# Designs tried in a protein design run: peptides against a protein of PDB entry 3S8F. Part 153

Target 1, 157 residues: chain A of PDB entry 3S8F
Amino acid sequence: VLTLFVAVPSLMTAFTVAASLEFAGRLRGGRGLFGWIRALPWDNPAFVAPVLGLLGFIPGGAGGIVNASFTLDYVVHNTAWVPGHFHLQVASLVTLTAMGSLYWLLPNLTGKPISDAQRRLGLAVVWLWFLGMMIMAVGLHWAGLLNVPRRAYIAQV
Target 2, 166 residues: chain B of PDB entry 3S8F
Amino acid sequence: DEHKAHKAILAYEKGWLAFSLAMLFVFIALIAYTLATHTAGVIPAGKLERVDPTTVRQEGPWADPAQAVVQTGPNQYTVYVLAFAFGYQPNPIEVPQGAEIVFKITSPDVIHGFHVEGTNINVEVLPGEVSTVRYTFKRPGEYRIICNQYCGLGHQNMFGTIVVKE

## One batch from the design tools (peptide; made by RFdiffusion4, then SolubleMPNN)

Design b2_p18_3_s2 (from b2_p18_3, 10 letters changed)
Fold by OpenDDE base, seed 5:
Structure b2_p18_3_s2 (fold): chain B 157 residues (1-157), chain C 166 residues (1-166), chain A 18 residues (1-18)
Amino acid sequence: as target 1 above (157 residues)
Amino acid sequence: as target 2 above (166 residues)
Amino acid sequence: DADEAAEALFNLLKALLL
């Protein structure tokens, strides 16, 4: 009940953020249905990180609804599925948002802008992190569906 | 200028909110479809049954592992299982192939898991509560019971065995 | 039975998450 109750506000928030991104992209010269996405500042790790976090949060949120359904939860409960969900929510959204925040915060705190090399390194870190999280999350969800138990070092598959 | 910007933001927000609502309905529909078509493997919930965890080892149907497997009818058995730190009782659990088995599982100490490999049996076992699971083993052999709820230092080594006889 | 449910959920996963 609680999860389903907060699902609607969470979705509204997510799509409100998307609306803001669309507006920003269009202000930056993006046109068409999807052209605004390309116009966003993908060269800034402070932007890319939280956006990738949001992208990872979408499947995680959907999984949350599955986990909250007593009928569907029977299939996935206490399997590797659950850690997969956790890593999308915490290790993707929260962590990437924190990383992105640091890319903005540290230059402002020190008064020194990041160098181009640091910017490129930041982008690499964020994208590699996202890729790794997606691989792990997909693997864990898949393993969970194959009845690999949570909190066990063994698997039947 | 601020007013124009506000109006523009609201326009995009309204569009995305509409999309959000549409997607919500899609998700609900997909969940509903899954529930309607793929629930055959779901173990039905039983009634809440309580037991005193402080006396369950000394008296009652869980007290004697030699009497844990009770034939309740033709090709029907009830198995009274204790999950404890760190193992299962009885161990092994011996049941015949093709029989309907009702597992009555409880704990005398802390929360444990009861996950039987190769089956859809996967429940948490709470002290003071009795978990009820129905299952019919179609294939003979050994099935390992795994604790999938952290229960202490010996959690990782907490295993049991169900032996299904032909 | 459980396998069928898992497969269905996997298909749902592909549709929603992938």
Scores: peptide ipSAE 0.025, ipTM 0.757, DockQ to the pose 0.030
Fold by OpenDDE base, seed 1:
Order: C-alpha cells, then structure tokens, then sequence
Structure b2_p18_3_s2 (fold): chain B 157 residues (1-157), chain C 166 residues (1-166), chain A 18 residues (1-18)
C-alpha cells in the first residue's frame, strides 16, 4: 500500500500541467471553475492531441498504482489489464503528445502554416485516435478483470 | 508583469498540488479499505524457496511426474509442478474436489506463467524459485493451465490441465 | 475466488471514480 507514494512525483507533474492549462485558459478569458477549459484552443490539433493524451493518462496512472500494489497486482498481473494499462500510457499519452508535437513542429520546420483543411483533418485524427484508444483500453481492462490472460490466444471468457 | 504572473502560477500550482496530495490519500484509503474488506480473493505469498533449475528434473520432488501429487494430510495435497518449454508436468494434474491443494511450481529452463482458468491462480514461474499457491477446487471438472509469460517459439501452445475429481 | 477478486477490484475502481 505504501508503494503508492511512488506515484507522488508523477501526480505532481500531472497536476502542475493541469495548473498550467487552467492558467492558460484563464488568460484566454475563461472564468469560473470550468470556463477556463472552454477557453483553451480546442481548434488546434497541436494542443488537443497532448491534452487528450493527458486525459487518457489519468485512468492509466490510476491503473499504474494498482499494478504497483502487491496485493492488487495479484489480481491483474499478466492479464489483459496490463496491455490496457500501457496502451493508455504509451499509445494515448506518448503517442498523442508526439502527434501534437508534430502538428507544431512541421509548420515550423517547413516555414509554412498548416491549411485549414489540414487543421480540421488533424483534429479528426486525434479525436478518433483518442476515442479508439479509450474503447480498446476499457475493453482490455474489463477483460483483465474477467481473468483473460495476457499473451494467450484463448480464454475462458 | 512577470511578478504577478509568477504569483498567479504559484497559486494555481499550490492548489493543484494540494488536490494531488488529497487524491493520493484517498487512493491509499480506498485501497486499504478494499484490502480489508475483500481478502477472500487474495492468496498469501509464501516464503521464498530456491531450487537448482539444472538438477530439478533429475532429483527431488519434481523429478517424477508420477509422484508429483503428494497427500500431506487429510484432504490436503501438495502438487509439484514443472513448467517447461513447452508444457507442464504432470499433465494432467489430478486432484480431488474440496481438497486443499498446495502447488509448488518451478521451471527447469526459462520463465513461464501458470494461469489456471476458472481460478485466481496466476503466478510467474522463475527458474531457481519455487512458486507456492494454495487453492481449493470447489467444482469438479477440467481447468486449463495457460502460460501467460512469453517463453519462446512454442509459448502460444503451452497448456496444461488440472482434473478435479469428485 | 476469481469472481470475488474481480468484484473487489471493480468496486475499488468505482470508488476511485467517485
């Protein structure tokens, strides 16, 4: 149980990022408890992608705490739960952050801004990616809790 | 005005950090509560037991599959299981329904998994170590053993069977 | 036993989401 303290640095980082988002949203005119969220630049795939990654990271991080727990890991270890976890961490957070970075980097490297069509396509891509990842992750976690083994092509369920 | 911005950022950071710490304590509390109230599904870990993987096939309790199931008491058995590339021995493992079974599992070669369908038995098997799992089968029938740790080219075909007799 | 463990974890997850 005390292993949960290992998560402190990660949580600190996550919430400092959240603080930065709130600050940015408020600078953009957002007010109230949630108004700052709406004020964020949701029309920019370079912004949306990493934010969606962060959202996926929340349940993934919680799962990481579970996985790190000696007693709880006994339930989930080497089940479909584990792939569900790291897909949230790698395929959502890391991948979406990379995607977002690309949407920022390419225009800067080429010296040409992205077109409106490219922007819209980018938004569609990152949102669809996020949605797919969430569906898969939920499914894998569910399967894991149903004792579906990892690294096996068969299961009782 | 960098000073004002700095103060504002610090205020938000402090708030979110406080929230973070609060959530951490909530998580710890919830885990503790869950463990305290739902202990039936937790199989206690045994003491670390070591064996020589190079000799485990030749001598000792794992050497003869015919002698792998040992009655240790009334309605109590110890089963010495080898997980190897690519299978389990004995196979099938035959045990009586309702008996307390202590599985002693080790590997002569590489790391394997020991996942028993229909049960919460799920352990990694390391060469040189003995995994100990205690379980009582309440229902008769066949329980498939699945290797859920990659162990080589034949990993996907590595299965065993536990037959629980009435 | 597996069902009980799964249920416990589901309950934990539900609690964490509240």
Amino acid sequence: as target 1 above (157 residues)
Amino acid sequence: as target 2 above (166 residues)
Amino acid sequence: DADEAAEALFNLLKALLL
Scores: peptide ipSAE 0.022, ipTM 0.784, DockQ to the pose 0.029
Fold by OpenDDE base, seed 2:
Formats: C-alpha cells, structure tokens, sequence
Structure b2_p18_3_s2 (fold): chain B 157 residues (1-157), chain C 166 residues (1-166), chain A 18 residues (1-18)
C-alpha cells in the first residue's frame, strides 16, 4: 500500500524528466512523435549514461510494485528476483548516473575537455555496462520466478 | 520567448502526465488480475501465533523432535519445526505422500528462512512468532530446506531435509 | 497479518479500478 502511494509521485517525476527530454530534443531540431529522441546528444557519455539508467529503472520500478505487494511478495520474496530488482535500481540507475556525472564533473573541475578517444571509450563503457546489467537482471528475475533462493549458493531448479 | 518556452514545456508535461496515469492504471489492472485469478500460488499465512523463544526448546510442541510430527486427522499432519543457528529440527522431517501437512515453524534465536526446494514453501521464521504453512507433497522423495535469510557465520551451511514416504 | 494485508491491497485495487 505504501509503495503504491509512493509510486504515483515517482511516476510523475519520471515522466516530467521525459517531458524535459522531449523539450530538449525538440529544441535541438527534432520533429515528429519520436524525432526528438534522435536529436538528443547520444554522442555524450554524460548524457547517455543517466538516460540508460532511467531506461533500466522502468522495469525496476514495476518490480518495486510487485515486491511491495503483500500477496505477490510471497512468490518473489528472498528469491533471485530481489537481487534482480536491486541491480536495476542501484547498479543501473544510480551507478550509471554517477558514471555520467563523472564525465561532466571531471572536465569541469580540471578545465580540460575529455579527448575524443576518451569520449568514445566512455560511450562504450556505459553501453556495455547497461547491456550487461540488463542481461543479468533478466536472468535474476527469471531465476527468481523459478524459485531460485536468495543468499544461497545452491538451488534445485 | 520565455513565455513561449514555458507554454511548450507545460504542454509536454501534460501529455506525459496523461500517459503516466494511463500506465499506472495498466499496472494496477495487471496486479488486480493476478490477485483475482490466484495464479501466483499464494500460500495462506494463517493466524498470528506467538511463542516464547527462550522456552520453546524446553516446553511445548517444539521441545521434542521425536514428537514433532503429529497426526491431526486422516491424512493430515502438523509438523512442529525449529529453525536455529544453524539447522532445522527435526532433521529429517518424515511425512507421508499425499497427506496435508501443516508446518508450524519458529526460531529460538534469530530470524531464519524456511525455503523448501521443489515447492512454493518460502517463509521467514521470526523468534517469538509461529509461521504456518500448509502443503501437500504429491511426489515422494527428499526435499531440501534452505535458509534464505542471513542468520550468522554458518548461514550458508544451514540445511534440512524433508523425506516424503510413499 | 499477511492475509489481512493482502485482502486490504485487493480491496484497494478494486476501489481504484471501479
């Protein structure tokens, strides 16, 4: 019940961020229903990282509602599902946001922009991180639904 | 220009908020459907029962592992299980195939898990409370009990066995 | 009580969907 109440403001916040992204994309020349997405600065790891984090947060948020459901929690509680949720929320959103922040912060603090090579490497890092996290998260959620226990090194499935 | 930008932002926010509300209803509907159809296989928790964890080993139905399995009716049993650091008692738990088993599980020390592999039995066991789980084993064999709640240095080695007899 | 909580959630969901 509490999580459901929290979910409403959280969704409002998330979609407000999406609205800001749409506005930014349109200011950059994007047109149409989806053209604004392409117009966003996908060549900047400081932008890409937190956006990928937000994308990972979507299924994680849905999972949060499941985890907070007293009835549905009987299925997922203390299974691999829970770590799957954590990895989406913490290791994806929080971590990628932190990574993106560094790509902005360090050049700003040093007064020197990152090189093109560093930029490309940064893009590779955040995309590979996101891909790996999505694979692991899907696997953990799937395993959790198969009743693989959390905090156990063995399972009969 | 600033007013125009503000108006544009507001329009986008309104659209996304409407989408947000629609998605919220979709999620709620999906959860409601799942609950209504009972497809998740939820195990009833039963009534809250309290016990003194300091005396549970000495007095009451958990005190003697040899008497932990009690026949309560035709093809019906109650099993009084202790989860402790670091194991379960009785161990093994012996029950007949096809019988309705009511597990009454408690702990004398710290919080433990009671996860039976191959089943949907998965509950936390709190000192001072009795966890109640009802299950019928349809297949004979051995079912391992795993602790899935960290309970100390020996947590990873905390296992039990349920033996289902034909 | 978990059963009561589940029932409360279900009732809330019904109320929101009506």
Amino acid sequence: as target 1 above (157 residues)
Amino acid sequence: as target 2 above (166 residues)
Amino acid sequence: DADEAAEALFNLLKALLL
Scores: peptide ipSAE 0.006, ipTM 0.736, DockQ to the pose 0.023
Fold by OpenDDE base, seed 3:
Structure b2_p18_3_s2 (fold): chain B 157 residues (1-157), chain C 166 residues (1-166), chain A 18 residues (1-18)
Amino acid sequence: as target 1 above (157 residues)
Amino acid sequence: as target 2 above (166 residues)
Amino acid sequence: DADEAAEALFNLLKALLL
């Protein structure tokens, strides 16, 4: 049980970020329990990308607890479950934050704002990436629970 | 006003921190519940057993594949399995249906996987360590052993077979 | 068995994540 307390710092950090998002949304005029979410700048790929990454990271974090649990890890270890976890943590959060960073960085480096077309394209890219990653991640986790092995070209199902 | 903003942020942080702690306890509780209600099929880690990987092929219970299957009781067997680059021995492993099988698995070279399709047997095999897995095959037939830990250029072709006889 | 464990885990995850 004490082993799981290692998650406390990570959760504290994650929910501090969430608190910052709520604050930002409320500053932008959002009201109510969920109205602040709608008030966030969803038209900016530099914002949307890392937020989608965070959303993907949530189930990944839960999976991390599973993977760190002795008894539960026995079920999922070296199955397709593990790549599923990786793709949520690395290919979602890390990759999307990198993408989002580019949408912020490039205008600053060039001194030129991105065009509306570029902005819309950026939004399409990050949403499609997120969608694809979620589909793949769900598939991998499901396959893992069905005992599909990792690092093998074959499956029993 | 920075001061007002700071206070507001702190208020939100306190709320979310409380939520985070609550979620932690929920996770722990759910895991505990799952373990309490669904313990079937869980194979706990046994005592660490060591072997010399440099001599395991020449002496000891893994040295002769023909002697790998040892009857230890009326309906109990121990099977000494080597996972190596790139295969398993003995291959096939022949065991009777309904018998309790204790697999003692080790490696003379690198880390391998031992994943038996159709079962919950899935362990890593480390040189110098003996992995112990207990299983009873209820159905006769062939069960494929898959290496699910990368072990070299021939990893993808590293398979074994367990033949369960009636 | 493995199937029951997998199912239990799946149900747990569904409850938590879905």
Scores: peptide ipSAE 0.023, ipTM 0.786, DockQ to the pose 0.030

Design b2_p18_3_s3 (from b2_p18_3, 12 letters changed)
Fold by OpenDDE base, seed 4:
Structure b2_p18_3_s3 (fold): chain B 157 residues (1-157), chain C 166 residues (1-166), chain A 18 residues (1-18)
Amino acid sequence: as target 1 above (157 residues)
Amino acid sequence: as target 2 above (166 residues)
Amino acid sequence: DWDERAKALFDLLKALLE
């Protein structure tokens, strides 16, 4: 039980970010319990990318709790489950946040705003990345539950 | 204006923090429920046992692979296994079907894995420490041991075999 | 034993993600 309290700082951080998103959405005219979500700037890849990262981080965070559980970790440790978790945390959240940061940073560094075509391409890239990452992550987690070992090229599945 | 914004953000943060804490308790409760309903699957934590990796090959129960399988009681065995670069000793490990097997696994060199296919045996093996895992093979046959912890250039070829005899 | 634990974990994950 005590090991699960390690999740507290991560959850606090995640939901603090969510609070900021809700505030932003409501400032943009969103109302109600979920209306603020629609009001967020989904046309901006600099926004969409890190948000998709956060969405990928949710199952990753849940997996983090599993991995931190002594008894449950026995099931998943050094299986394909672990790479699945890492790809959600690093290759989704961190990578998409980096992508989003780039979409903000480059226009500011160059002094040139991104074109509409670049914006649309950026949106396509981050959504496709997210989709691909979710497919891969689900596959890795599934394989892990089937006892596919990590760092091995063979598996009896 | 900035003060108003900060106050609003604080209100939302409090709400989401409360939600976060609630979800934490839900997660704990769900895990507790799972463990309570599936207690047979819980593996008890063992005591830390230490060994000198520099002498483990020369003296002690791991030194002779021919003496690695020790009968400790009726239908009970202890198997002293070395995981090394790049293989396992003894290999194969021969045990009888239906017997309670206690594996005592250590390494003379670097960290290895001990993952037995078809079983829930999956432990890391650290030099200087003894990993202990208890298992009963219900089905006869061959079980492959896989190293699932990177241990060097030969890691991908590091395999062993457990032969369960009728 | 393995199947039971795997199922338990999978069920837990489903419950958490619902």
Scores: peptide ipSAE 0.018, ipTM 0.766, DockQ to the pose 0.030
Fold by OpenDDE base, seed 5:
Structure b2_p18_3_s3 (fold): chain B 157 residues (1-157), chain C 166 residues (1-166), chain A 18 residues (1-18)
Amino acid sequence: as target 1 above (157 residues)
Amino acid sequence: as target 2 above (166 residues)
Amino acid sequence: DWDERAKALFDLLKALLE
């Protein structure tokens, strides 16, 4: 009940952010149904990181609802599904948001802007992190559905 | 123009709100589908039953592993299982193929898991509570019981076996 | 057939992203 209740404000926030992104993208010259996405500042790791985190949070959030469902939880509880969910929520959203925040915070704290090389490296790090996290998360969720147990080094499949 | 900007923002918000509503229905549908496909044959749980974990080893149906398997009907059995640090009792659990088995599982010490490979049996075992799981083994053979709840240094080695006889 | 479909899809996506 609590999770489902919290899900509503979270979804509202998510879609509000999406609306803001669309508006920003369109202000940057993006047109069409999806052109605004391309117009967003994908060259800035401080932007890319949290956005990728949000993208990872979508299936994670959906998984949260699944985990909170009495009937559905029986299928996934204490399987590899659960750590998959956690990694999407913590290791993706929270971690990527933190990473993105650093790309903004450190230059401001030191008074020194990041170099172009550092920017490119940052982008590489963020994208690679996201890719790896998605691979792991998908694998864990899949394994969970195959009844691979959590907190065990063995699997029946 | 601030007014125009606000109006534009509202327009996009309305669109995303509509999308959000649509997605909610999609998620509900997905949940319903998942329930229909993945929860088929869910093992019913019994009513909450309490037991004293401090005496469960000394008296009652869990006290003697030799008496743990009780025939309750022509093709029905109740198995009283203890999950403890670090193993299961009785071990192995011997049951006949095709019989309806009611597992009554509890713990004398800490929280454990009871996950039977090859089945959808997967429950947590709490001291002071009795977990009830009903299952019918259709295939003979050995089924490994895995503890999937951390219970101490020996957790990773905590296994049991169910032997289903023809 | 599949090549044509792929091309059509690509063109559509391109149009949507422009």
Scores: peptide ipSAE 0.000, ipTM 0.732, DockQ to the pose 0.046
Fold by OpenDDE base, seed 2:
Structure b2_p18_3_s3 (fold): chain B 157 residues (1-157), chain C 166 residues (1-166), chain A 18 residues (1-18)
Amino acid sequence: as target 1 above (157 residues)
Amino acid sequence: as target 2 above (166 residues)
Amino acid sequence: DWDERAKALFDLLKALLE
């Protein structure tokens, strides 16, 4: 009930963020229905990381609704589905947001900008992290649908 | 200027909010569809039932594993199962193929899981509460019971077996 | 049936995401 209650304002917030991104992209010269996406600063790990986190949060949020639904939760509860959900919400969104925050915070705290090499490395890290997390999350969700239990090291699959 | 930017932002927000609302209805529709069409092989077979976890081992239907399987009809059984640290009783649980089985599961100690592999039986077992699950085994054989709720140092090895006889 | 339920859920989720 609580999850479903907060789903509405969460969705509104999420799409407001998306609106802000669209506006920012258009300010940066992006045009058309999707051109604003390309105009966003994809060369900055401080930007890319949180955005990738948000992308992971989309299926995670949908999964949250599933987990909170009586009928659907019966299928997924205490299966590998649940940790799959967590890895999208925590290990993707929260972690990537934290990573992105550090890419902004540390240069500002030290007064030293990151080098180009560090920037490129940062981009590689966040993209690889995201891809790895998506693979793992998909695997865990799939395993959950196959009734693989969580907190158990053995399953009939 | 500020006014122009503000209007632009509002336009984008309106569009995205409309999309958000649409997606919300999609989610609701999917849930509604599932509720309307979903059928489950595992059905709650009883009302909320409480037991005293401190005495459940000594008295009542869970006290004697040898009497745990009770025939309640020609093709109906009730099985009184204890999930405890760290195992299940009775073990094995023997039931006939094709019979309607009502599992009444409780715990004398901590929260456990009751996950029967090969089935959609998957419930948490709380001390002081009886979990009731109805299921019919269509195939004979052995079905492993797994604890999927952490319950202590021996959690990972907490297994039981249901033997379905022809 | 477990397989049926799992398949149904997967199909619904897939339909939502596609």
Scores: peptide ipSAE 0.017, ipTM 0.738, DockQ to the pose 0.030
Fold by OpenDDE base, seed 3:
Structure b2_p18_3_s3 (fold): chain B 157 residues (1-157), chain C 166 residues (1-166), chain A 18 residues (1-18)
Amino acid sequence: as target 1 above (157 residues)
Amino acid sequence: as target 2 above (166 residues)
Amino acid sequence: DWDERAKALFDLLKALLE
């Protein structure tokens, strides 16, 4: 139980980010418990990408607790579960954040805004990436629970 | 105006912080629930048993594959398994159905995996340490051993077999 | 129900990846 308190700083950070999003959404005219979400700039891939990353990070973080648990890690260790966790943490949050950063950085570096076509393409890329990662992650986690081994091309199931 | 904004942010942060703490306890509760309902079995941490990886092939219980399976009781066996680059010995491992099998697994070279398909046996094998796993095979047949820890160029082909006899 | 849904999804993924 004491080891799980290591998650406290991370949770604090994560939910302060959420607080910032809520504040931003409310400043943009969002109302109610969930209306602020709709008010966020979902038409901007530089915003959407890291937010989708955060969404993927939630189950990944939960998985992190599982992986750090002595008893539960025994069940999932060196199974497909672990790659599933990594793809949520690195290939989703980190990668999508990098993508989002790029969508912001390039226009600012060049001094030219992205075209509408580029914006739409960017949105398509990040949403498709997120969708693919979620599908893969769910599959890997499920496979892991079925004791599919990590670092092996063959499995009984 | 900046002060007002900061105050507003702080209010939201406090709310979300409370939520975060609540979720922490929820996660702990879920873990506890999972453990309470889990029936697959957990191998607890045992006493650390060490061996010299440089001599394990030449002397001791792992040295002779023909003597790797030792009957320790009427329905109990100890199997001394060596995981090496790139295979397992003995191979196949022959054990009787219904007997309690204690696997004593070590490595003479690098870290390997010992994952037995169709079972909950899944351990890392470290040179210099002995991994101990207890299992009873209820069904006869062949069980494949898979190395699930990268151990070199031949890792992907590193397999063993446990043959459970009636 | 969740287990069945998860299994269905896994089966679908397996079919797509084969």
Scores: peptide ipSAE 0.018, ipTM 0.770, DockQ to the pose 0.025

